# Peptides against a protein of PDB entry 4Y8H, part 101

Target 1, 196 residues: chain A of PDB entry 4Y8H
Amino acid sequence: TSIMAVTFKDGVILGADSRTTTGAYIANRVTDKLTRVHDKIWCCRSGSAADTQAIADIVQYHLELYTSQYGTPSTETAASVFKELCYENKDNLTAGIIVAGYDDKNKGEVYTIPLGGSVHKLPYAIAGSGSTFIYGYCDKNFRENMSKEETVDFIKHSLSQAIKWDGSSGGVIRMVVLTAAGVERLIFYPDEYEQL

## One batch from the design tools (peptide; made by RFdiffusion4, then SolubleMPNN)

Design b2_p26_8_s3 (from b2_p26_8, 12 letters changed)
Fold by OpenDDE base, seed 3:
Structure b2_p26_8_s3 (fold): chain B 196 residues (1-196), chain A 26 residues (1-26)
Amino acid sequence: as target 1 above (196 residues)
Amino acid sequence: SEEELREKLRKEVQELAEKVKEKLKK
């Protein structure tokens, strides 16, 4: 798995590969590594698919209730819910989660929740088995306040590199763009990113 | 207050966490 979220000038973009590995079997089927928990609050999930899905479902439900009672939650609030769930279940949970969201007040925000259930606010975050291969690249190439296009390219190149080296990553690259304008879903196929 | 709200939410999340624990045990 290779996942990341990147803040940029107009918001935030989440990105993920789609490969699924079960034992020695590799499948390039599109998997749900990018998950909506609120209109403009999404997450990237790595680790146990079932466990992280359960957490995401609960967060989504909680945020719906939150909205009905208190209005639209902030990205920070969403991240705090994820953090609490991950922390309280850290002994029985394999989860690496990146929470990203956009709102008019805070703009694009990224929170990473690694194993153990800590939470860290960052301008961008990477996770998954493929992330180990691209820390250097991302550190060198990330810039704050990039354009949408620059950010898409950054994510595409980053994940492409991760996929190149990580046998557990591959398939299509999916992205979700969160801005004031709304939510945009992008997809990139191996033929268009392998050459990068 | 904001603090009281956060505390309330924390308790609610804690209850949810317990539900998650039960599910993860299964």
Scores: peptide ipSAE 0.100, ipTM 0.706, DockQ to the pose 0.038
Fold by OpenDDE base, seed 2:
Structure b2_p26_8_s3 (fold): chain B 196 residues (1-196), chain A 26 residues (1-26)
Amino acid sequence: as target 1 above (196 residues)
Amino acid sequence: SEEELREKLRKEVQELAEKVKEKLKK
């Protein structure tokens, strides 16, 4: 798995590969590791697919209830819910989650929740088995307040590199762009990113 | 199991929700 979220000038973009692994088998199935928990709050999931899906479902439900009672939650609020659930269940949970969202007040924000259930606000975050191969690349190439196009390119190149080196990553690259304009879903196929 | 985890987490979220409610009342 290779996942990342990157803040940029107009909001935030989440990206993920789609490969699933079961034991020694690698499947290039289209697996959605980008999960909506609110209109403009999404997450990237790594670790146990079942566990993280369960967490995301609960968060989504909670945020819906929250919205009905108190209005649209902030990205920080969403991250705090994830953090609480991951931390309180850390002994029985394998989960690496990146929470990203956009709102008019805070613009694009990224929160990473690694194993153990800590939470860290960052301008960008990477996670998953493939992330180990691209820390250096991302550090060298990330810039704050990039354009949408620059950010898409950054994510595409980053995940492409991760996929090249991580046998557990592959398939298509999916992205979700969160801005004031709305939500945009992008997809890039191997023929598009392997040559990068 | 996944179902067991869901049940456990649901309870935790409920508790969290109560805390949030109390905070917002202040």
Scores: peptide ipSAE 0.045, ipTM 0.645, DockQ to the pose 0.021
Fold by OpenDDE base, seed 1:
Structure b2_p26_8_s3 (fold): chain B 196 residues (1-196), chain A 26 residues (1-26)
Amino acid sequence: as target 1 above (196 residues)
Amino acid sequence: SEEELREKLRKEVQELAEKVKEKLKK
């Protein structure tokens, strides 16, 4: 798995590969590693697919209840819910989660929740088995306040590099763009990113 | 299993929701 979220001038973009690895079998399936928990709050999931999906489902339900009582939650609030669930279950949970969201007040925000259930607010975050191969590349090429197009290219190149070296990453690259204008879903196929 | 985890986490969320109610209101 290779996942990342990047803040930019107009909001935040989440990106993920789609490969599923079960035992000795590798499948380039269209798996949903980008998961909506609120209108403009999404997450990237790595680790146990079933466990992280369960967590995301609970967060989504919680945020729905939250909205009915208090209005639209902030990205920080969503990250706090993820953090609590991951931390309290850390002894029986293999999960790496990146929470990203957009609102008019805070703009695009990224929170990373690695194994152990800590939470860190960052301008961008990478995770998953493929992330180990691209820390250097991302550090050298990330810039604050990039355009949407620059950020898409940055994520595409980053995940492409991760996929090249990580046997647990591959398939299509999916992205979700969160801005004031709304939510945009993008998809890129191997024929495109393999040549980068 | 996923179902077992869901039940466990749901219970914990209920408990956590009470404990960190004020924190999650921000």
Scores: peptide ipSAE 0.030, ipTM 0.624, DockQ to the pose 0.024
Fold by OpenDDE base, seed 4:
Structure b2_p26_8_s3 (fold): chain B 196 residues (1-196), chain A 26 residues (1-26)
Amino acid sequence: as target 1 above (196 residues)
Amino acid sequence: SEEELREKLRKEVQELAEKVKEKLKK
């Protein structure tokens, strides 16, 4: 798995590969590791698909209830809920989660929640087995306040590199763009990103 | 199991929500 979220000028973009692994087997299925928990709060999930899906479902429900009582939650609030659940279940949970969201006040924000249930606010975050291969690349190439197009390219190149070296990553690259204008899903196929 | 985890986590979220509602209200 290779996942990442990147803040940019107009908001935040989440990206993920779509490969699923089971033991020694690799399946190039079109899996969605990008999960909505609120209108403009999404997460990237790595680790146990079942566990992280369960967490995301609960967070989504929680945030819906939150909204009915207090209005739209902040990305920080969403990240806090994820963090607490991951921390309290850290002994039995394999989960790497990146929470990303957009609101008019805070703009795009990214919170990473690695194994153990800590939370870190970052301008961008990477996770998954493929992230090991692209820390240097991302650090070198990330810039704050990029355009949408620049950010898409950054994510595309980053995940392409991760996929190149990580046998557990592959398939299509999916992205979700969160801005004031709304939510946009993007998809890029191997024939395109392998040439980068 | 996934169902067991969901139940556990739902309970935790509910308890958390009650404890930190005001803190998270922002």
Scores: peptide ipSAE 0.035, ipTM 0.623, DockQ to the pose 0.023

## One batch from the design tools (peptide; made by RFdiffusion4, then SolubleMPNN)

Design b2_p27_4_s1 (from b2_p27_4, 14 letters changed)
Fold by OpenDDE base, seed 3:
Structure b2_p27_4_s1 (fold): chain B 196 residues (1-196), chain A 27 residues (1-27)
Amino acid sequence: as target 1 above (196 residues)
Amino acid sequence: SMEEEYKKLVEEKMEALKKAGPSKLFV
């Protein structure tokens, strides 16, 4: 898996590959690793498919309840819920989560929750087995307050490199753009990103 | 309460995961 989320001028963009594995083997299943937990709060998932999906389902439900009582939750609130679940159940879960969201007050925010259930707020985050191959590239090329187009390109190039080197990453690159204007889903196929 | 419902859901989901055993699929 290769996943990332990047804050930019107008919000935040999440990105993910789609490869699914079973042990050491590639499964023929394509997974959407970008999961909605609220209108403009999404997450990237890595680790156990079942574990991460269950966590996301719980968070989505909780945020729905939260909304009914208190209004739209902040991205920080969502990240806190993820953290609590991951930390309290760390002995039984294999889950790495990146939470990203947009609201008018805080703009785009990214929170990474690695194994163990810690939480870290960052301007951008990368995770998954493929992330190890792109720390250098991302550090060199990330800039704050990029345009949407620049950020899409940054994510596309980053994930392309991760996929190139990580046998556990591949398939399509999905992105979700979260801004004041709404939510936009993007998809890029191997024939496009492999050439980068 | 909202809190009780949440706790119940968490418990149910976590128990289901335990029962299912090791994950077959990874992302």
Scores: peptide ipSAE 0.498, ipTM 0.905, DockQ to the pose 0.860; fails the geometry check
Fold by OpenDDE base, seed 4:
Structure b2_p27_4_s1 (fold): chain B 196 residues (1-196), chain A 27 residues (1-27)
Amino acid sequence: as target 1 above (196 residues)
Amino acid sequence: SMEEEYKKLVEEKMEALKKAGPSKLFV
């Protein structure tokens, strides 16, 4: 898996590959690793498919309840719920989560929750087995307050490189753009990103 | 209460994961 979320001028963009594995083998399945937990709060999932899906389901439910009582939750609130679940169950979970969201007050925010259940607020985050290959690239090329197009390109290039080197990453690149304007889903196919 | 329902959901999901054993699919 190669996943990332990047804050930019107008909000935040999440990105992910789609390859699914079973142990050391590539599974004949395309997984959507970008999961909605609230209207403009999404997460990237890495690790156990079952674990991460369960966590995301719980968080989504929590945020629905929260919304009914208190109104729209902040991204920080969502990250806190993820953190609590991951930390309290760290001995039984294999989950790396990146939480990203947009609201008018805080704009785009990214919180990374690695294995173990710590939480870190960052301007951008990368995770998954493919992330190891692109730390240097991302550090060199990330800039704050990029345009949407620049950010899409940054994510596309980053994930392309991760996929190139990580046998556990591949398939399509999906993105979710969260801004004041709403939610936009993007998809890029190998024929495009492999040429970068 | 909503809090109790949430706690139950968490417990049920986590127990199900434990019973399922090692993960078969990874992302």
Scores: peptide ipSAE 0.494, ipTM 0.904, DockQ to the pose 0.876; fails the geometry check
Fold by OpenDDE base, seed 2:
Structure b2_p27_4_s1 (fold): chain B 196 residues (1-196), chain A 27 residues (1-27)
Amino acid sequence: as target 1 above (196 residues)
Amino acid sequence: SMEEEYKKLVEEKMEALKKAGPSKLFV
């Protein structure tokens, strides 16, 4: 898996590959690792498919209940719920989560929750087995307050490099753009990103 | 209560994961 989320001038963009693996190395190019937990709060999932899906389902339900009582939750609130679940159940879960969201007050925010259930707020985050190959690239090329197009390109190039080196990453690159204007889903196929 | 429903959901899902055994699919 290669996942990332990047804050930019207008909000935040999440990105992920689509490969799912088993012990027998069955690669699935259609897996969606970008999961909605609220209208403009999404997450990137790495680790156990079942564990991360269960966590995301719980968070989604929590945020629905939260909304009914208190209004739209902040991204920080969502990250806190993820953190609580991951930390309290760390002995039984294999989950790495990047939470990203947009709201008018805080704009785009990214929270990374690695294995163990700590939480870290960052301007951008990368995770998954493929992330090891792109720390240097991302550090060199990330800039704060990029345009949407610059950020899409940054994520596309980053994940393309991760996929080139990580056998557990591949398929399509999916992105979700969260801004004041709404939610936009993007998809890029191997024929495009392999040429970068 | 809402809190009770949430706690119940968490418990049910976590128990289901425990019963399911080792993960077969990874992302």
Scores: peptide ipSAE 0.472, ipTM 0.900, DockQ to the pose 0.900; fails the geometry check
Fold by OpenDDE base, seed 1:
Structure b2_p27_4_s1 (fold): chain B 196 residues (1-196), chain A 27 residues (1-27)
Amino acid sequence: as target 1 above (196 residues)
Amino acid sequence: SMEEEYKKLVEEKMEALKKAGPSKLFV
């Protein structure tokens, strides 16, 4: 898996590959690793498919309850719920999560929750087995307050490089853009990003 | 209470995962 989320001028963009693996083999299954937990709060998932989906389902439910009582939750609130679940159940879970969201007050925010259930707020985050190959590239090329187009290109190039080197990453690149204007889903196919 | 229902949901989900054993699919 190769996943990332990047804050930019107008909000945040999440990105992910779609490859699914089983042991040492590639599974003939495409997975959407970008999961909605609230209107403008999404997550990237890495690790056990079952574990990460269960966690996301619980968080989605929690945020629905929260909304009914207190109004729209912040991205920080969502990250806290993820953190609590991952930390309290760390002995039984294999899950790496990136939480990203947008609201008018805080704009785009990114929280990374690696194995163990710690939480870290960052301007951008990368995770998954493919992330090891792109730390240097991302560090050199990330800029604060990029445009939407610049950020899409940054994510596309980053994930393309990760996929190139990580046998556990591949398929399509999906993105979700979260801004004041709403939610936009993007998809890029191998024939496009392999040529970058 | 909503808190109690949430707690139950968490417990049920985590127990189900435990019973299922090691994950066969990874992302």
Scores: peptide ipSAE 0.497, ipTM 0.906, DockQ to the pose 0.864; fails the geometry check

Design b2_p27_4_s2 (from b2_p27_4, 13 letters changed)
Fold by OpenDDE base, seed 2:
Structure b2_p27_4_s2 (fold): chain B 196 residues (1-196), chain A 27 residues (1-27)
Amino acid sequence: as target 1 above (196 residues)
Amino acid sequence: SIEEKVKELIEKKMEELKKAGPSKLFV
């Protein structure tokens, strides 16, 4: 898996490859690792497919109930719920989560929750087995307050590089753009990103 | 309460995970 989320001038973009594996084999080429937990709060999932899906389901339900009683939750609130679940169940779960969201007050925010259930707020985050190959690239090329287009390109190039080196990453590159304007889903196919 | 409902869901999901056994699929 190669996943990332990047804050930019207008919000945040999540990105992911689409490969699911079982052992050394590809089980699914077009898995959606970008999961909605609220209208403009999404997450990137790495680790156990079942574990991360269960966690996301719980968070989604929590945030639905939260919304009904208190209004729209912040991204920080969502990250806190993820953190609590991952930390309290760390002995039974294998989950690496990047939470990203947009709201008018806080704009785009990214929270990374690695194995163990710590939480870190960052301007951008990368995770998954493919992330090890792109730390240097991302550090060199990330800039704060990029445009949407610059951010899409940054993510596309980053994940393309991760996929090139990580056998557990591949398929399509999916992105979700969260801004004041709404939610936009993007998809990029191998024929495009392999040429980068 | 929200906390109670969430707790119930957590318990349900954790039970399902335990019954499913070791994870076979990874992302």
Scores: peptide ipSAE 0.383, ipTM 0.827, DockQ to the pose 0.920; fails the geometry check
Fold by OpenDDE base, seed 4:
Parts: C-alpha cells; structure tokens; sequence
Structure b2_p27_4_s2 (fold): chain B 196 residues (1-196), chain A 27 residues (1-27)
C-alpha cells in the first residue's frame, strides 16, 4: 500500500493506490483505501483490510452520533477517535491510518496515526509499505499552499514512484479532494502514471 | 449515550475480528 494526504491552498487531498495483497501474493482485488468517515473527513487505510475497515466503521458511526447531538465534528476530533481506537487495541490491530479533513475554520488538516496508535498533525503525511521509497521525493517536492493542480501532480508523482518500487502497491491511483466547494473523487490509471 | 453506543459497536467489531482470525487481505 501507498497512501498519502496533502494539505494545500484550498483544503486537503488524499491519495492511495488500490492493490490488495494476501500474504506475499497480490490478490486479484482492487481496494478503495480512501474511506469516508464524515462529509469532509476521510481517511487513508493501510494494513489489515478487516482491521482498518472495522476502525473506520466505528469512527464513522461515532461521528454520525456526534453530529446528531453536537453538530459537525472537527478533523481533530475524528483523529482523536481513530487514535483512541488504534492505541487501545494496538496489540490486536494492524492498522496505519491517515486522517484528513476540511472545515471552514481549520481548512485542510492531516493527522497520521501509525501502527501503535500515536497521532501526529502534519502538513502532509505518507504511509504504507510504499512510503519508504518516497520519503526523499516528498520531502524535496512538497510545498505549502500549492494549488489543486500542483497538489494532484505531487500526489500522482509520489504514488507513481511508490508503486514503481513497492511490489505491494499498484493498480489505480485514487484521490479525494476536500475543499469548501465539496468532495471530488479522482482516478488515474497505470497508462498515465507509469509514464511519469 | 454516544459513548455507550460506540462502546457496544467497538465490542461487536472486535469480537468479529477475533472470530475471523488472522487477516487474509492487506491494503
């Protein structure tokens, strides 16, 4: 898996590959690793498909209840719920989560929750087995307050490189753009990103 | 309460995970 979330001028963009594995093998399955937990709060999932889906389901339910009683939760609130779940169950879970969201007050925010259940607020985050290959590239090329187009390109190039080197990453690149304007889903196919 | 409902969901999901055994699919 190669996943990332990047804050930019107008909000935040999440990105992910779609390859699914079973042990050492590539599974003939395309997974959507970008998961909605609230209207403009999403997460990237890495690790156990079952574990990460369960966590996301719990958070989504929590935030739905929260919304009904208190109004729209902040991205920080969502990240705190993820953190609590991952930390309290760290011995039984294989989950790396990136939480990203947009609201008018805080704009785009990214919180990374690596294995173990710590939480880190960052301007951008990368995770998954493919992330190891692109730390240098991302550090070199990330800039704050990029345009949407620049950010899409940054994510596309980053994930392309990760996929190139990580056998556990591949398939399509999905993105979710969260801004004041709403939610936009993007998809890029190998024929495009492999040529970068 | 929200906390109680979430707790119940957590317990349910964790039990399901335990029953499922080791993860077969990874992302």
Amino acid sequence: as target 1 above (196 residues)
Amino acid sequence: SIEEKVKELIEKKMEELKKAGPSKLFV
Scores: peptide ipSAE 0.404, ipTM 0.834, DockQ to the pose 0.853; fails the geometry check
Fold by OpenDDE base, seed 3:
Structure b2_p27_4_s2 (fold): chain B 196 residues (1-196), chain A 27 residues (1-27)
Amino acid sequence: as target 1 above (196 residues)
Amino acid sequence: SIEEKVKELIEKKMEELKKAGPSKLFV
């Protein structure tokens, strides 16, 4: 898996590959690793498919209940819920999560929750087995307050590199753009990003 | 309460995970 989320001028963009593995083998299943937990709060999932889906389902439910009582939750609130779940169940779960969201007050925010259930707020985050191959690239190329297009390109190039080197990453690159204007889903196929 | 409902959901999901056994698919 190669996943990332990047804050930019107008919000935040999440990105993910779609490869699924089973043990040492590549599964022929394409997984959408970008999961909605609220209108403009999404997550990237890495680890056990079942575990991460369960966590996301719980968070989504929690945030729905939260919304009914308190109104729209902040991204920080969502990240806190993820953190609590991952930390309290760390002995039973294999989950790496990047939480990203947009709201008018805080704009785009990214929180990374690695195995163990710590939480870290960052301008951008990368995770998954493919992330190890792109720390250097991302560090050199990330800039604050990029345009949407620049950010899409940054993510596309980053994930392309991750996929190139990580056998556990591949398939399509999905992105979700979260801004004041709404939610936009993007998809890029190997024929496009492999040439980068 | 929200906390109680979430707790119940967690318990349910954890039981489902236990029944399913080791994860077959990874992302």
Scores: peptide ipSAE 0.424, ipTM 0.844, DockQ to the pose 0.821; fails the geometry check
Fold by OpenDDE base, seed 1:
Structure b2_p27_4_s2 (fold): chain B 196 residues (1-196), chain A 27 residues (1-27)
Amino acid sequence: as target 1 above (196 residues)
Amino acid sequence: SIEEKVKELIEKKMEELKKAGPSKLFV
């Protein structure tokens, strides 16, 4: 898996590959690793497919209840719920999560929750087995307050490089853009990003 | 309460995961 989330001028963009593996083999299954937990709060998932989906389902339910009583939750609140679940169940879960969201007050925010259930707020985050190959590239090319187009290109190039080197990453690149204007889903196919 | 409902859901999901055994699919 190769996943990332990047804050930019107008909000935040999440990105992910779609490859699914089983042991040492590539599974004939495409997975959407970008999961909605609230209107403008999404997550990237890495690790056990079942574990990460269960966690996301719980958070989504929590945030729905939260909204009914207190109004729209912040991204920080969502990250806190993820953190609690991952930390309290760390002995039984294999899950790496990136939480990203947008609201008018805080704008785009990114929280990374690696194995163990710690939480870190960052301007951008990368995770998954493919992330090891792109730390240097991302560090050199990330800039604060990029445009939407610049950020899409940054994520596309980053994930393309990760996929190139990581046998556990591949398929399509999906993105979710979260801004004041709403939610936009993007998809890029191998024939496009392999040529970058 | 929200906390109680969430706790119940957590327990349910964790039991389901336990019954399913080790995950065969990874992302």
Scores: peptide ipSAE 0.433, ipTM 0.859, DockQ to the pose 0.847; fails the geometry check

Design b2_p27_4_s3 (from b2_p27_4, 14 letters changed)
Fold by OpenDDE base, seed 4:
Structure b2_p27_4_s3 (fold): chain B 196 residues (1-196), chain A 27 residues (1-27)
Amino acid sequence: as target 1 above (196 residues)
Amino acid sequence: SMEKEYQELVEKTMKKLKEAGPSKLFV
């Protein structure tokens, strides 16, 4: 898996590959690793498919309840719920989560929750087995307050490189753009990103 | 209460995951 979320001028973009594995083998399944937990709060999932999906489902439910009582939750609130679940169950879960969201007050925010259930607020985050190959690239190329187009390109190039080197990453690159204007889903196919 | 319902969901879900054993599919 290769996943990332990047804050930019107008919000935040999440990105992910779609490869699914079973042990050392590639599974004949394409997984959408970008999961909605609220209208403009999404997450990237890495690790156990079952674990990460279950966590996301719980968080989505929690945020629905929260909304019914208190209104729209902040991204920080969502990250806190993820953190609590991952930390309290760290001995039984294999889950790496990146939480990203947009609201008018805080704009785009990214919280990374690695194995163990710590939480870190960052301007951008990368995770998954493929992330190890692109720390240097991302560090060199990330800039704050990029345009949407620049950010899409940054993510596309980053994930392309991760996929190139990580056998557990591949398939399509999906993105979710969260801004004041709403939610936008993007998809890029191997024929495009492999040439980068 | 909503909080109680949430906690019950968490407990139930985590129990099921634990009982299922090691993951077969990874993302």
Scores: peptide ipSAE 0.567, ipTM 0.935, DockQ to the pose 0.884; fails the geometry check
Fold by OpenDDE base, seed 1:
Structure b2_p27_4_s3 (fold): chain B 196 residues (1-196), chain A 27 residues (1-27)
Amino acid sequence: as target 1 above (196 residues)
Amino acid sequence: SMEKEYQELVEKTMKKLKEAGPSKLFV
């Protein structure tokens, strides 16, 4: 898996590959690793497919309850719920989560929750087995307050590089753009990103 | 309460995950 979320001028963009693995083998299954937990709060999932899906489902439920009582939750609130679940159950979970969201007050925010259940707020985050190959690239090329197009390009290039080197990453690159304007889903196919 | 219902869901879900054993699929 190669996943990332990047804050930019108008919000935040999440990106992910789609490859699923079973041990040392590629599974003939395409997974959408970008999961909605609220209208403009999404997460990237890495690790156990079952664990990460279950966690996301619980968070989605929690945020629905929260909304009914208090209104729209902040991205920080969502990250806190993820953190609590991951930390309290760390002995039984294999999950790396990036939480990203947009609201008018805080704009785009990214929280990374690695194994163990710590939480870190960052301008951008990368995770998954492919992330190890692109730390240098991302550090060199990330800029604050990029345009949407620049950010899409940054994520596309980053994930393309990760996929080149990580056998556990591949397939399509999916993105979700969260801004004041709404939610936009993007998809890029190998024929495009392999040429980068 | 909403909180109680949430905690029950968490406990139930985590129990199911534990009982399912080792993960077969990874992302």
Scores: peptide ipSAE 0.579, ipTM 0.937, DockQ to the pose 0.884; fails the geometry check
Fold by OpenDDE base, seed 3:
Structure b2_p27_4_s3 (fold): chain B 196 residues (1-196), chain A 27 residues (1-27)
Amino acid sequence: as target 1 above (196 residues)
Amino acid sequence: SMEKEYQELVEKTMKKLKEAGPSKLFV
């Protein structure tokens, strides 16, 4: 898996590959690793498919309840719920989560929750087995307050490199753009990103 | 209470995950 989320001028963009594995083998399954937990709060999932999906489902439910009582939750609130679940159940879960969201007050925010259930707020985050291959690239190329287009390109290039080297990453690159204007889903196919 | 319902959901879900054993699929 290769996943990332990047804050930019107008919000935040999440990105992910789609490859699914079973043990040492590639599974004949394409997974959408970008999961909605609220209108403008999404997550990237890495690790056990079942674990990460279950966690996301619980968080989505929690945020629905939260919304009914208190209104729209912040991205920080969502990250806190993820963190609590991952930390309190760390002995039984294999989950790496990147939480990203947009709201008018805080704009785009990214929280990474690695194995163990710690939480880290960052301007951008990368995770998954493919992330090890792109720390250097991301560090060199990330800039604060990029345009949407620049950020899409940054993510596309980053994930392309991750996929190139990580056998556990591949398939399509999906992105979700979260801004004041709304939610936009993007998809890029190998024919496009392999050339980068 | 909503909190109680949430906790029950968490417990139930985590129990199911544990009982399912090792993950078959990874992302």
Scores: peptide ipSAE 0.571, ipTM 0.934, DockQ to the pose 0.865; fails the geometry check
Fold by OpenDDE base, seed 2:
Structure b2_p27_4_s3 (fold): chain B 196 residues (1-196), chain A 27 residues (1-27)
Amino acid sequence: as target 1 above (196 residues)
Amino acid sequence: SMEKEYQELVEKTMKKLKEAGPSKLFV
């Protein structure tokens, strides 16, 4: 898996590959690793498919309840719920989560929750087995307050490199753009990103 | 209460995951 989320001028963009594995083998399944937990709060999932899906489902439910009582939750609130679940159940879960969201007050925010259930607020985050191959690239090329287009390109190039070197990453690159204007889903196919 | 309902969901879900055993699929 290669996942990332990047804050930019107008919000935040999440990106992910789509490869699913079973043990050391590639499963013939295309997975959507970008998961909605609220209208403009999404997450990137790595680790156990079942664990991460279950966690996301719980969070989604929690945020729905929260919304009914208190209004729209912040991204920080969502990250806190993820953190609580991951930390309190760390002995039984294999989950790495990047939480990203947009709201008018805080704009785009990214929270990374690595294995173990710590939480870190960052301007951008990368995770998954493929992330090890792109730390240097991302550090060199990330800049704050990029445009949407620049950020899409940054993510596309980053994930392309991760996929190139990580056998557990591949398929399509999906992105979700969260801004004041709404939610936009993007998809890029191998024929396009392999050339980068 | 909503909190109680939430906690019950968490408990049930985590129990189910634990009982399911090792993961078969990874992302």
Scores: peptide ipSAE 0.552, ipTM 0.932, DockQ to the pose 0.878; fails the geometry check

